# Peptides against a protein of PDB entry 6B4J: the designs that were tried, part 58

Target 1, 315 residues: chain A of PDB entry 6B4J
Amino acid sequence: DITMQWYQQLQDASMQCVLTFEGLTNSKDSQAKKIKMDLQKAATIPVSQISTIAGSKLKEIFDKIHSLLSGKPVQSGGRSVSVTLNPQGLDFVQYKLAEKFVKQGEEEVASHHEAAFPIAVVASGIWELHPRVGDLILAHLHKKCPYSVPFYPTFKEGMALEDYQRMLGYQVKDSKVEQQDNFLKRMSGMIRLYAAIIQLRWPYGNRQEIHPHGLNHGWRWLAQILNMEPLSDVTATLLFDFLEVCGNALMKQYQVQFWKMLILIKEDYFPRIEAITSSGQMGSFIRLKQFLEKCLQHKDIPVPKGFLTSSFWRS

## One batch from the design tools (peptide; made by RFdiffusion4, then SolubleMPNN)

Design b1_p14_4_s4 (from b1_p14_4, 6 letters changed)
Fold by OpenDDE base, seed 1:
Structure b1_p14_4_s4 (fold): chain B 315 residues (1-315), chain A 14 residues (1-14)
Amino acid sequence: as target 1 above (315 residues)
Amino acid sequence: MEFLKEELEKAYAL
């Protein structure tokens, strides 16, 4: 399976990255600990500062992240920080930065859907300049949300139930599994962030280059989802999230092919979702239904709320 | 299903 091979390759790359900087992370030396903390803050704080307020601020954040990844010193916590402070500094920063982007999907976007776009455009721009960060973003995303690949993890003989639940993307703390609503909220945030990344380009980059992970991956994702049996509640939720965020972009890119896909979703796949939807899960089902019906009726997919406009970049 | 498989293959070729 090509999809699973790709998944595994990314996970392997991520694991190798962790192994590369294990000396930095496991060090008991006070100086190493200080460097680790400084690098972690330098990598993650700028991402947390991303907001929908002003394009100029977003540019400053981007420039700071890019400078850090380029080996230049940046100011963080009142100190000058550089990845050159430790031989493993760059690998560590790339990993933590990628992790933080996905975490913003999991947390910030989950709670504020419009936040997907400013986060995604920075992530896309950084990915263009630093491909390894992009691969690590995918690795983190796929691990936390296997549905972003997409694939459904299988229970293996001898596996603990909790481990299986974690593979499915659930958080398990103190032998208590995460509530379904919270799980879906986090998955939604990550899918929305992904859907935003694949359609956005940093406006101050080299636009002549191909998007490092563009809409073709969105098309692939849809095709793969539709070739899979739907999961109760999950498929309806994430399919809606994905289409709401990148449906307009896919429509513009694929035109007639997109509409054929949407009709296929409504007429063939949607009944399969309905068949596995319980009365308690009708919310997600109804949202998807209404979205599909509206889009097909109007022959249009609306631009998502929070989409970055020219006015945003002039602010 | 065959249509979807073809579309998937096209997506990977891009």
Scores: peptide ipSAE 0.027, ipTM 0.689, DockQ to the pose 0.893
Fold by OpenDDE base, seed 4:
Structure b1_p14_4_s4 (fold): chain B 315 residues (1-315), chain A 14 residues (1-14)
Amino acid sequence: as target 1 above (315 residues)
Amino acid sequence: MEFLKEELEKAYAL
């Protein structure tokens, strides 16, 4: 399976990255610990500062992240910080930065869907300039949200239930599995972030270049989802999230093919979703149904709330 | 269904 091979390759690369900077992470030296913390803050704080307020602020954040990844010193916490402070600094920063982007999907976007777009455009722009960060974003995303690949982890003989739950993307703390609503909320945030990344280009980059992970991957994702048996609540939720965020872009890109796909979802795939949807879980299904019916009726998918406009970039 | 098959094949080729 090509998809699973790709998944595994990204996970392996991520694991190798962790091993590469293990010296920095595990160092007992006080200076190394200080450097680690400074680098971690320098990598993650700018991402947490991303907001929908102003394009100029977003540019400043982008420039800071790019400078850091380029080996230039940046100001963080009142200190000059550079990845050159440690031979493993760049690998560490790339990993932590990628992790933070995914975490913002998991947390910020999960709670505020409109936050997907400013985070995604920065992530996309950084990915364009630093492909390794993009690969690590995918690795983190895939690990936390296997549905972003997509694949459904299977229970293997001898596997602990908690490990299986974690593979499915659930958080398990103190032998308690995460509530379904919280799980779906986090998965939604990550899918929405992903859907935003694949359609957005940093406006100050070389837009003549091909998107490093563009809408073709969105089309792939849809095709693969539709070829899979639906999961109760999960499929309806994430399919809605995905289409709400990138459906307009997919419509513009794939035109007639996109509408054929939507009809296929409505006519062939919906009955399969419905068949596995309990009466108590109809909310996600109904929401998806209403969305698709509206889109098909109007022959249009609305631009998602929070989509960045030209006026945003002038602010 | 035929449409989906073709699109799946294209998708995996990406």
Scores: peptide ipSAE 0.026, ipTM 0.681, DockQ to the pose 0.660
Fold by OpenDDE base, seed 2:
Structure b1_p14_4_s4 (fold): chain B 315 residues (1-315), chain A 14 residues (1-14)
Amino acid sequence: as target 1 above (315 residues)
Amino acid sequence: MEFLKEELEKAYAL
């Protein structure tokens, strides 16, 4: 399976990255610890500052992240910080930055869906200039949300139940598995972030270049989802999330082919989702149904709430 | 309908 090979390659690259900077993370030296903390803050704080308020502020955040990744000194916590302070600094920062982007999907976007777009446009722009960060974003995303690949992890003989639950994307703390609603909320946030990344380009970059991970990956994702048996509650939820965020962009890109896919979802895939949907899970199913029916009726997919307009970039 | 899935996959490979 080519998709699973791709998944594994990204995970291997991520693991190799962790091994590369283990000297920095495991150092008992006081100066190394200080550098580590400074680099971690420099990588993560700008991402947490991303907001929908003003395009100018977003540009400042982007420039700061790009400067850091380029080996230039940046101000963080009142200190001058550079990846050159440690031989493993760049690898560490790239990993932590990518991790933070995915975490913002998991937390911020999960709670505030509109936050997907400013986060995604920065991530996309950084990915264009720093491909390794993009690969690490995918690695973190795929590990936390296997449905973003997509694949459904399988239980293997001898596997602990908790490990299987974690593979499915659940958080397990003190032998207690995460509640389904919280799980789906986090998965939704990550899928929405991904759906935003694949359609957005940083407006101040070289737009003549091909998107490093563009809408073709969205098309692939949909095709693969439709070739999989639906998973109870999960498929209906994430399919809606994905289409709500990037459906308009996919419609514009693929035109008639996209509409054929929507008809296929409604006529063929929807009954399969319904067959596995319990009475307590009808909410996600109904939401997807209403969305598809509305889109097909109007022959249009609305621009998602929070989509960045020209006025935002002039702000 | 299976035909449509195959078409979707082919379109990606293009």
Scores: peptide ipSAE 0.025, ipTM 0.677, DockQ to the pose 0.499
Fold by OpenDDE base, seed 3:
Structure b1_p14_4_s4 (fold): chain B 315 residues (1-315), chain A 14 residues (1-14)
Amino acid sequence: as target 1 above (315 residues)
Amino acid sequence: MEFLKEELEKAYAL
């Protein structure tokens, strides 16, 4: 399976990256530890500062991240920090930065859906300039949310139940599995972030170039989802999340083909989702149904709430 | 429905 091969390649690359900077992370030297912490903060704090407040602030954050990745010194925590402080500094920063982007999907976007757009536009812009960061974003995303690939992890003989649950994307702490609502909330955040990334371009970059991971991957994702048997609650939830965030962009890009896909979902895929939906899970199903019915009726998908406008970039 | 699936597949290939 080509999709699974792609998944595995990204995971392997991510694992190799971790091994590459192991010297930095495992060092007992006080100076190395300090450098590690400074680099980690320099990589992650700017991402946490991303907000919907002003485009000018977003640009400052982007410039800071790009400067760091470019080997330039940046101010972090009152100190000058550079990836050149350690031979493994760049790999470490790229990994931690990518991890933080996905974490913002998992946490911030999960709680505040509008946050997907400013985070995504920065991630997209950084990905354009630093492809390795993009690959690592995908690796982290796929690991935490296999449904972003998409694939459904299977239980293998000899596997511990907890490990299987983790593969499915659940958090397991003290032998207690995460509640389904929290699980879906986190998955939703990550899918929404992904859906935003694939449609957004950093406005101050070279927009003439092809998006490094554009809407064609969104179309691929939808096609793969529709070719898979639906999962209870998960499919309806994430399909809605995805379409709410990038449906308008897909509509503009694929036009008639997009509408044919929506009709296919309504007429063919809905019954399959319904067949596996319990009474307690009808919320996600009904939400998706209402969304699709509204879109088909109006022959339009609304621009998602939080979408960045020209006024945002002038602020 | 098969027609719609075919169109989806065509679009997927692009």
Scores: peptide ipSAE 0.024, ipTM 0.678, DockQ to the pose 0.298

Design b1_p14_5_s1 (from b1_p14_5, 8 letters changed)
Fold by OpenDDE base, seed 5:
Structure b1_p14_5_s1 (fold): chain B 315 residues (1-315), chain A 14 residues (1-14)
Amino acid sequence: as target 1 above (315 residues)
Amino acid sequence: SALEEEVQKMLEKY
């Protein structure tokens, strides 16, 4: 399976990256520890500062991240920090930065859906300039949310239940599995972030270049989902999340073909979702149904709430 | 339907 091969390749690359900077992460030297902490903060704090407040602030954050990845010194925590301070510094920063972007999907976007857009536009812009960061974003995303690939992990003989739960994307702490609502919330955040990344371009970059991971990957994702049997509650939830965020962009890009896809979902895929939906899960199903019916009736998909406008970039 | 078949062909590419 080509999709699974791609998944595994990204995971292998991510693992190799971790091995590459183990010297930095495991060092007992006081200077190395200091460098590690400084680099970690420099990589992650700017991402946490991303907000919907002002485009000018977002540009500053982008420039800081790009400068760091380019080997230039940046100010972090009152100190000058550079990836050149350690031979493994760049690999470490790229990994931690990618991890932080996905974490913002998992946490911030999960709680505030509109936050997807400012985070995504920075991630997309950084990805364009630093392809390795993009690959690592995918690796982290796929590991935390296999539905972003998409695939549904299967239970294997001899596998511990907790390990299977973790493979599905659940958090398991002290032998306690995460509640379903919290799980779906985190998955939704990551899918929404992904849906935003594939459609957004950094406005101050070279717009003549092809998006490094554009809407064609969104089309692929939909195609793959529709070729899979639906999973109860999960499929209805994430399909809605995806279409709400990037449906308008897909409509504009694929036009008639997109509407054919939407009709296929309504006529063929809905009955399959319904067949596996319990009475307690009808909320997710109904939400998707109402969304699709409204879109088909109006022959339009609305621009998602929180989409960045020209006025945002002038602020 | 012809519509479904066309979409299915597209889906099979992925």
Scores: peptide ipSAE 0.035, ipTM 0.708, DockQ to the pose 0.084
Fold by OpenDDE base, seed 3:
Order: sequence, then structure tokens, then C-alpha cells
Structure b1_p14_5_s1 (fold): chain B 315 residues (1-315), chain A 14 residues (1-14)
Amino acid sequence: as target 1 above (315 residues)
Amino acid sequence: SALEEEVQKMLEKY
């Protein structure tokens, strides 16, 4: 399976990255620990600031992240920080930065859907300049949300139930599995962030270049989902999230082909979702239904709430 | 195009 091979390749690359900077992370030296913490803060704090800022501030954050990844010193916590402070500093920062982007999907976007767009445009712009960060974003995303690949993890003989639950994307703490609503909320945030990344370009970059992970991957994702059996509650939730965020962009890009796909979803795939939907899961089902019906009725997919406008970039 | 017309016809069902 080509999709599973791609998944595994990204996971292997991510694991190899962790091994490359293990000297920094496992060091007991006080100076190394200080450097590690400074680098971690420098990589993650700017990302956490994205959700609440104007276009001008977003540019400042982007420039700071890019400077850090370029080996330039940046100010963090009142100190000058550079990836050159340790031979493994760049690998560590790239990994932690990518992890933080996905975490913002998991947490910030999950709670505030509009936050997907400013986070995504920064992530896309950084990915364009630093492809390794993009690969690591995918690796982190795929690990936390296998539905972003998409695939459904399978239980293997001898596997612990908790490990299987974690593979499915659930958090398990003190032998207690995460509630379904919280699980879906986190998955929704990550899918929404992904759907935003694949359609957005940093406006101050070289937009003449091909998007490093563009809408063609969105089209692939939809095709793959439709070729899979629906999963109870998950498919209806994430399909809605994906279409709400990038449906307008896909419509503009693929036009007639997009509408054919949307009709196929409504007429052929939606009944399959209905067949596996319990009474307690009707919320996500109804939301998807209403969205599809509205889009087909109006022959339009609305621009998502929070989409970045020219006025945002002038602020 | 013929494809656009077919899609339009399908959309008219809604």
C-alpha cells in the first residue's frame, strides 16, 4: 500500500531525527540542559502567540521562526538564542517546532476553529523555506491523527488495548481512555489545521513556486476517505471539518470534478455513514448532512470563518 | 461543456 509506505517513511524519518538529537535531550550537563530549554522555548513560544495577533505581528513571528531556523540569533526569554549553540540544535528545533504546530491544531484550533488560518499560513510559509519542518509536521500529525493520512489502525495480536487506543489517537492516562467528545475535538482541530495548510501560501514568499503540500493532497485525502469504509462518528466529523475549511478552495481548483465528488458523497457515501451512526452520534451526522444539503442547494461552498483577508494583512 | 451540463442537471435535484 503506497499510502502506508508514505506513512511509514515519514515516521521513520521522525524517529531518526529524534535519535540525531538524543545527545542534547539526554545530556546531564547543566549547560546542555539550559541550551535545550532555551531552544525549546525559542521554537515553541512564537507559535503559541499566533492565534491572537494582527497581520503585522504575524509577520514578526514568521521572521523570528525563520531566523531561528536559519542559524541566526533570536531573542527569547530575554536571552539571545541560536541553533548553533549545539551541533544538534537545528534538528531539535525543527522537531519541536513541527510538534508545536501540530499541538496548536490539537489544542488551539480544537477550541477556536478560526485559529487554523493564521497558524496554517505560518506553517505553510515555514514549510516552503524549510522542507524538513514540513515532513516533521506530517509525521507528528499522522502519529496523533492517523485519519489525516488517512488510515484506520488495526489491532494486532498481542497488542495491549491501551496501545491500540493510543494508535487510534486516543489519550490514555492512568488506564482511563479519553472521552469520545474530547477525542473528536482534538482530531477536528488537527484536520482543520491540515485543511488550512494545504490551501494557504505565505503572502511575502515566492508564490510562483509550487506549494510544498498543496490542494492535490486534499483531493487525495478525500478520494482515500471515500474508498474506505466509514468509521462511526469519526468519518462524519472529520469529513465535515475538512470540507468546511478547504471545500471552497477545492471547489475553485477542481470545479466540475469537485461537484461530482460532493454529489457522490451525498448520494452514495452518506447513506453508508448513516447506516453506522447511532442515536448518540447524530450531532456530527446532522451537521454533515446540513452542510452538504446547503452547499448543493446554493451551488456554493462558503469561505470559511476566519479566512485571512487583505484587511488582516494591512493590520 | 457536456460535463458541466451533467453536473448542473445533477445539482438541480437539490
Scores: peptide ipSAE 0.025, ipTM 0.641, DockQ to the pose 0.042
Fold by OpenDDE base, seed 2:
Structure b1_p14_5_s1 (fold): chain B 315 residues (1-315), chain A 14 residues (1-14)
Amino acid sequence: as target 1 above (315 residues)
Amino acid sequence: SALEEEVQKMLEKY
C-alpha cells in the first residue's frame, strides 16, 4: 500500500532525526544540557505564542522561527540562542518545532477550533521554507493521529492491549485508558489543524510557488477515508471536522468533483456510518448529517469560523 | 494511484 509506505517513510525519517541529535539529548555535559534547553525553548515558545489576536504578532512569531531555522541568533529567555551552538542543533530544533505544532493541534485547537488557522498558516509558511519541518510535522501527526494518514492500526498477535490503544492514538496512563470524549477531542484538534495547513499559504512568502502539502492531499485523505470501513464515532467526528475546516477550500478547488464526492458521502458512505452508530454516539452522527444536508441543500460550504481575513493581517 | 483511480471510478457513477 502506497499510503502505508509513505507513512512508514515519514516515521523512519523521524526516527533517524532523533538518532541524529541523540548526542545532544543524551549528553551529560552541562553546557550541552544548557544548549539543549535553550534550543528547546527557542523552538517551542514562539509556537505557543501564536494567537488569533493580531496578524502583526503572527508575523513576528513567524520571523523568529524562520530566523532560528536559518541559523541566525534569536532572543529566547533573555539569551541569544542559535542552532549553530551545537552540530545537532538544527535537527533538534526542527524536530521539536514540528512536535510543538502538532501538540498545538492536540491541545489548543482541540479546545479552541478557531486556533487552527493562525497555527496552520505559520506551519504552512515554515514548511514552505523548511521542508524537513513539514515532513516531521506529518510524522508527529501521523503517529499521534493515525486517522490523519488515514489508516486504522491493527492489533497484532502478542501485542499488549495498552500498546494497541496507544497506536490507536489513546493516551494510557497508569494502566488507565483515556476517555473516549477526550480522545476524540484531541483527534479532532489534530485533524482540524491538518485541514487548515493544506489550504493555507503564508501571505508574505512566494505565493507563486506550489503549496508543499496542498489541497490535493486533502482530496487524497477523503478518498482514502471513503475506501475504509467507518469506525464507530471516530469516522463521523473526524469527517465532519475535516469538511468543516477545509470543505469550502475543496469546493472551490475541485468544484463539480467535490460535489460528486459529497453526494457519494451522503448516499453511500453515510448509511454505513449510521449502521455502526450506537445511540450514545448519535451526537457526532447527527452533526455530520446536518452538515451534509445543509451543504447539499444550499450548494455551498461555509467558510469556517476563524478563517483569517484581510483585516486580521492589517492588525 | 490505484486508490485514486478507484475513487475516480466511483465518482463517475454520480
Scores: peptide ipSAE 0.030, ipTM 0.697, DockQ to the pose 0.250
Fold by OpenDDE base, seed 4:
Structure b1_p14_5_s1 (fold): chain B 315 residues (1-315), chain A 14 residues (1-14)
Amino acid sequence: as target 1 above (315 residues)
Amino acid sequence: SALEEEVQKMLEKY
């Protein structure tokens, strides 16, 4: 299976990355520990500072991240920090940066859906300049949210239930599995972030270049989802999240093909979702239904709330 | 196009 091969390849690359900076991570040397912490902060703090407030501030954050990845010194915590401080510094920073982007999907976007767009445009822009960061973003995303691939992890003989739950993306702490609502909230945040990344380009980059992971991957994702059996609550939730965030962009890009796909979802796939939806899961089902019906009726998908406009970039 | 017309007809059902 090509999709699973791709998934595994990204996971392997991520694992190899971890091995490359293991010396930095496991060092007992006080100076190495200090460098590690400084690099970690330099990589993650700018991402946490991303907000919807002003385009100018977003540009500053982008420039800082790009400078760090380019081997230039940046100010972090009142200190000058550079990936050149350690031979494994660049690999470590790329990994931690990618991890942080996905974490912002899991946490910030999960709680505030509109936050997807400023985070995504920075991630997309960085990905364009630093492809390895993009691959690592996918690796982290796929590991935390297999539905972003998409695939459904299967229970293997002899597997512990907790391990299976973790593979499905659930957090398991102290032998307690995460509540379904919290699980779906986190998955939603990551899917929304992904849906935003694939459609956004950094406006100050070379727009003539092809998006490193563009809308064609969105189309692929939808096609793959439609070729899979729906999962209760999960499919309805994430399909809605995806279409709400990138449906407008897909409509503009694929036009007639998009509408054919949307009709196929409504007429052929939606009944399959309904068949597996319990009374307690009707919320996500109804939300998807209403969204699809509204879009088909109006022959339009609205621009998602929080979408970055020209006015944002002038601020 | 013929395809566009077909899609339009399908959309008119909603």
Scores: peptide ipSAE 0.025, ipTM 0.647, DockQ to the pose 0.043; fails the geometry check

Design b1_p14_5_s2 (from b1_p14_5, 7 letters changed)
Fold by OpenDDE base, seed 1:
Structure b1_p14_5_s2 (fold): chain B 315 residues (1-315), chain A 14 residues (1-14)
Amino acid sequence: as target 1 above (315 residues)
Amino acid sequence: DKLEELIKEMLEKY
């Protein structure tokens, strides 16, 4: 399976990255510990500062992240910080930065859907300039949300139930599995972030270049989802999240083929979702139903709430 | 199956 091979390659690359900076992370030296913490803060704080408020602030954040990744010193926590402070500094920062982007999907976007767009446009722009960060974003995303690949993890002989639950994307703490609503909320945030990344380009870059991970990957994702048996609650939730965020962009890109796909989702795939939907899962089902019906009726996919406009970039 | 055919087409164009 080509998709699973791709998944494994990204996970292997992520693992190799961790091994590369193991010296920095496992060091007992006080200076190394200080450098690690400074680099971690420099990589993650700018991402946490991303907001929907002003395009000018977003540009400043982007420039700071890019400067850090380019080996230039940046101010963080009142100190000058550079990836050159340690031989493993760049690998560490790339990994932590990518991790933080995905975490913002999991946490911030999960709670505030509109936050997907400013986070995604920065992530996309950084990915364009730093491909390794993009690969690591995918690796982190796929690990936390296998449905973003997409695939459904299977229980293997000898596997602990908790490990299987974690593979499915659930958090398990003190032998307590995460509640379904919280699980779906986090998965939704990550899928929404991904759907935003694949359609957005940093406006101050060379837009003539091909998107490093563009809408064609969204088209592939949809094809793969539709080629799988639906999973109760999960498929309806994430399919809605994905289409709400990038459906308009896909419509513009694929036109007639997009509508053909949407019709077949409604006519052929949706009944399969319905067949596995219990009475307690009707919320996600109804939401997807209403979305599909509305879009087909109006022959339009609305621009998602929070989409960045020209006015945002002039602020 | 129309859906299967579409999926095949979508994957081929990727």
Scores: peptide ipSAE 0.456, ipTM 0.929, DockQ to the pose 0.137
Fold by OpenDDE base, seed 2:
Structure b1_p14_5_s2 (fold): chain B 315 residues (1-315), chain A 14 residues (1-14)
Amino acid sequence: as target 1 above (315 residues)
Amino acid sequence: DKLEELIKEMLEKY
């Protein structure tokens, strides 16, 4: 399976990255510890500052992240910080930055869906200039949300139940598994972020270049989802999230093929979702149903709420 | 199966 090979390759690359900066993370030297903390803050704080408020502020954040990744000194916590302060500094920053982007999907986007777009456009722009960050974003995303690959992890003989639950993307703390609603909320946030990344380009970059991970990956994701048996509640939830965020962009890109796909989802795939949907899960099912019916009726997919407009970039 | 055929077509466009 080429998709699973790709998944594994990204996980291996992520693991190798961790091993590369192990010297920095495991150092007992006081100066190394200080550098690590400074680099971690420099990588993550700008991402946490991303908001829907103003395009000018978003540009400042982007420039700071790009400067840091380019080996230039940046101001963080009142100090000058550079990845050149340690030989493993760049690898560490790339890893932590990518991790933070995914975490913003898991937390911020999960709670505020509109936040997907400003986070995604920065992530896309950084990915264009720093491909390794993009690969690490995917690695973190795939590990936390296997449905973003997509695949459904399987229970293997001898596996602990908690480990299986973690593989599925659940948080397990003190032998207590995360509630289903919280789990789906986090998965939704990450899928929405991903759906935004694949369609957005940083407006101040070289737009003539091909998107490093564009809508073709969204088209692949849909194909893979449709080629799988639906998972109770999960498939209906994430399919809706994905289509709500990037459906308009996919419609514009794939046109007639997009509508053929949407019709077949409604006619052939939707009954399969219904067959596995319990009474307690009807909310996600109904939401997807209404979305599909509305889109097919109007022959249009609306631009998602929070989509960045020209006026945003002039602010 | 129309869906299966479409899925194959979609994957070819990737």
Scores: peptide ipSAE 0.456, ipTM 0.931, DockQ to the pose 0.138
Fold by OpenDDE base, seed 3:
Structure b1_p14_5_s2 (fold): chain B 315 residues (1-315), chain A 14 residues (1-14)
Amino acid sequence: as target 1 above (315 residues)
Amino acid sequence: DKLEELIKEMLEKY
């Protein structure tokens, strides 16, 4: 399976990255610990500052992240910080930055869907300039949300139930599994962020280049999802999230083929979703149904709320 | 199956 090979390759690369900076993370030296903390803050704080307020502020954040990744000193917490402070600094920062982007999907986007777009455009722009960060974003995303690959993890003989639950993307704390609504909320945030990344380009970059991970990957994701048996509540939720965020872009890119796909989802795939949907899970199903019916009726996918406009970039 | 055919077509264009 080509998809699973790709997944495994990204996970292996991520694991190798962790091993590379293990010296920095495991150091007992006080100076090394200080450097680690400074680098971690420098990598993550700018991402947390991303907001929908002003394009100019977003540019400043982007420039700071890019400067850090380029080996230039940046101001963080009142101190000058550079990846050159440690031989493993760059690998560490790339990993932590990628992790933070995915975490913002998991937390911020999950709670505020509109936040997907400013986060995604920065992530896309950084990915264009720093491909390794992009690969690490995918690795983190795939690990936390296997449905972004997509695949459904299987229970293996001898596996602990909690480990299986974690593989499915659930958080398990003190032997208590995360509630389904919270799980779906986090998965939704990550899928929405991904759907935004694959369609957005940093406006101040070289837009003549091909998107490093563009809409073709979104088209592939849809094909793979539709080729799988639906999972209760999950498939309906994430399919809606994905189409709400990038459906307009996919419509523009794939045109007639997009509409053919949408019709077949409604006619052929919905009955399969419905067959596995319990009465308590009808909310996600109904939401997807209503969305598709509206889109098919109007022959249009609306631009998602929070989509960045020219006015945003002039602010 | 129309859906299967479409999926095949979608994957071929990737």
Scores: peptide ipSAE 0.456, ipTM 0.930, DockQ to the pose 0.136
Fold by OpenDDE base, seed 5:
Structure b1_p14_5_s2 (fold): chain B 315 residues (1-315), chain A 14 residues (1-14)
Amino acid sequence: as target 1 above (315 residues)
Amino acid sequence: DKLEELIKEMLEKY
């Protein structure tokens, strides 16, 4: 399976990255610990500062992240920080930055769907300039949300239940599994972030270049989802999340083919979702159904709430 | 199957 090979390759690359900076992360030296902490803060704090408030602030954040990745010193926590402070500094920062982007999907976007767009446009722009960060974003995303690949992890003989739950994307702490609603909320946030990344370009970059991970990957994702048996509650939830965020962009890109796909979802795929939907899970199914019916009736997919406009970039 | 055919078409254009 080509998709699974791709998944594994990204995970392997991510693992190799971790091994590369293990000396920095496992060091007992006080100076190394200080450098690690400074680099971690420098990589993650700017991402946490991303907001929908002003385009100018977003540009400042982008420039700071790019400067850090370019080996330039940046101010963080009142100190000058550079990836050159340690030979493994760049690898560490790239990894932690990518991890933080995905975490913002998991946490911020999960709670505030409109936050997907400013986070995604920064991530996309950084990905364009730093492809390794993009690969690591995918690796982190895929590990936390296998549905972003997409695939459904299977229980293997001899596997601990907790390990299987973690593979599915659940958080397990002190032998307690995450509640289903919280799980779906986090998965939704990550899918929404992904759907935003694949359609957005940093406006101050070289827009003549092809998007490093563009809408064609969204089209692939949909094809793969539709080629799989639906999973209870998960498929209906994430399919809605994905289409709400990037459906308008896909419609513009794929035109008649997009509408053909949407019709077939309604006619052929919905019965399959319905067949596995319990009475207690009808909420996600109904939401998807109503969305698709509305879109087909109006022959339009609305621009998602929070989509960045020219006025945002002038602020 | 129309859906299967569409999926094939979608994947070919990826």
Scores: peptide ipSAE 0.444, ipTM 0.929, DockQ to the pose 0.138; fails the geometry check

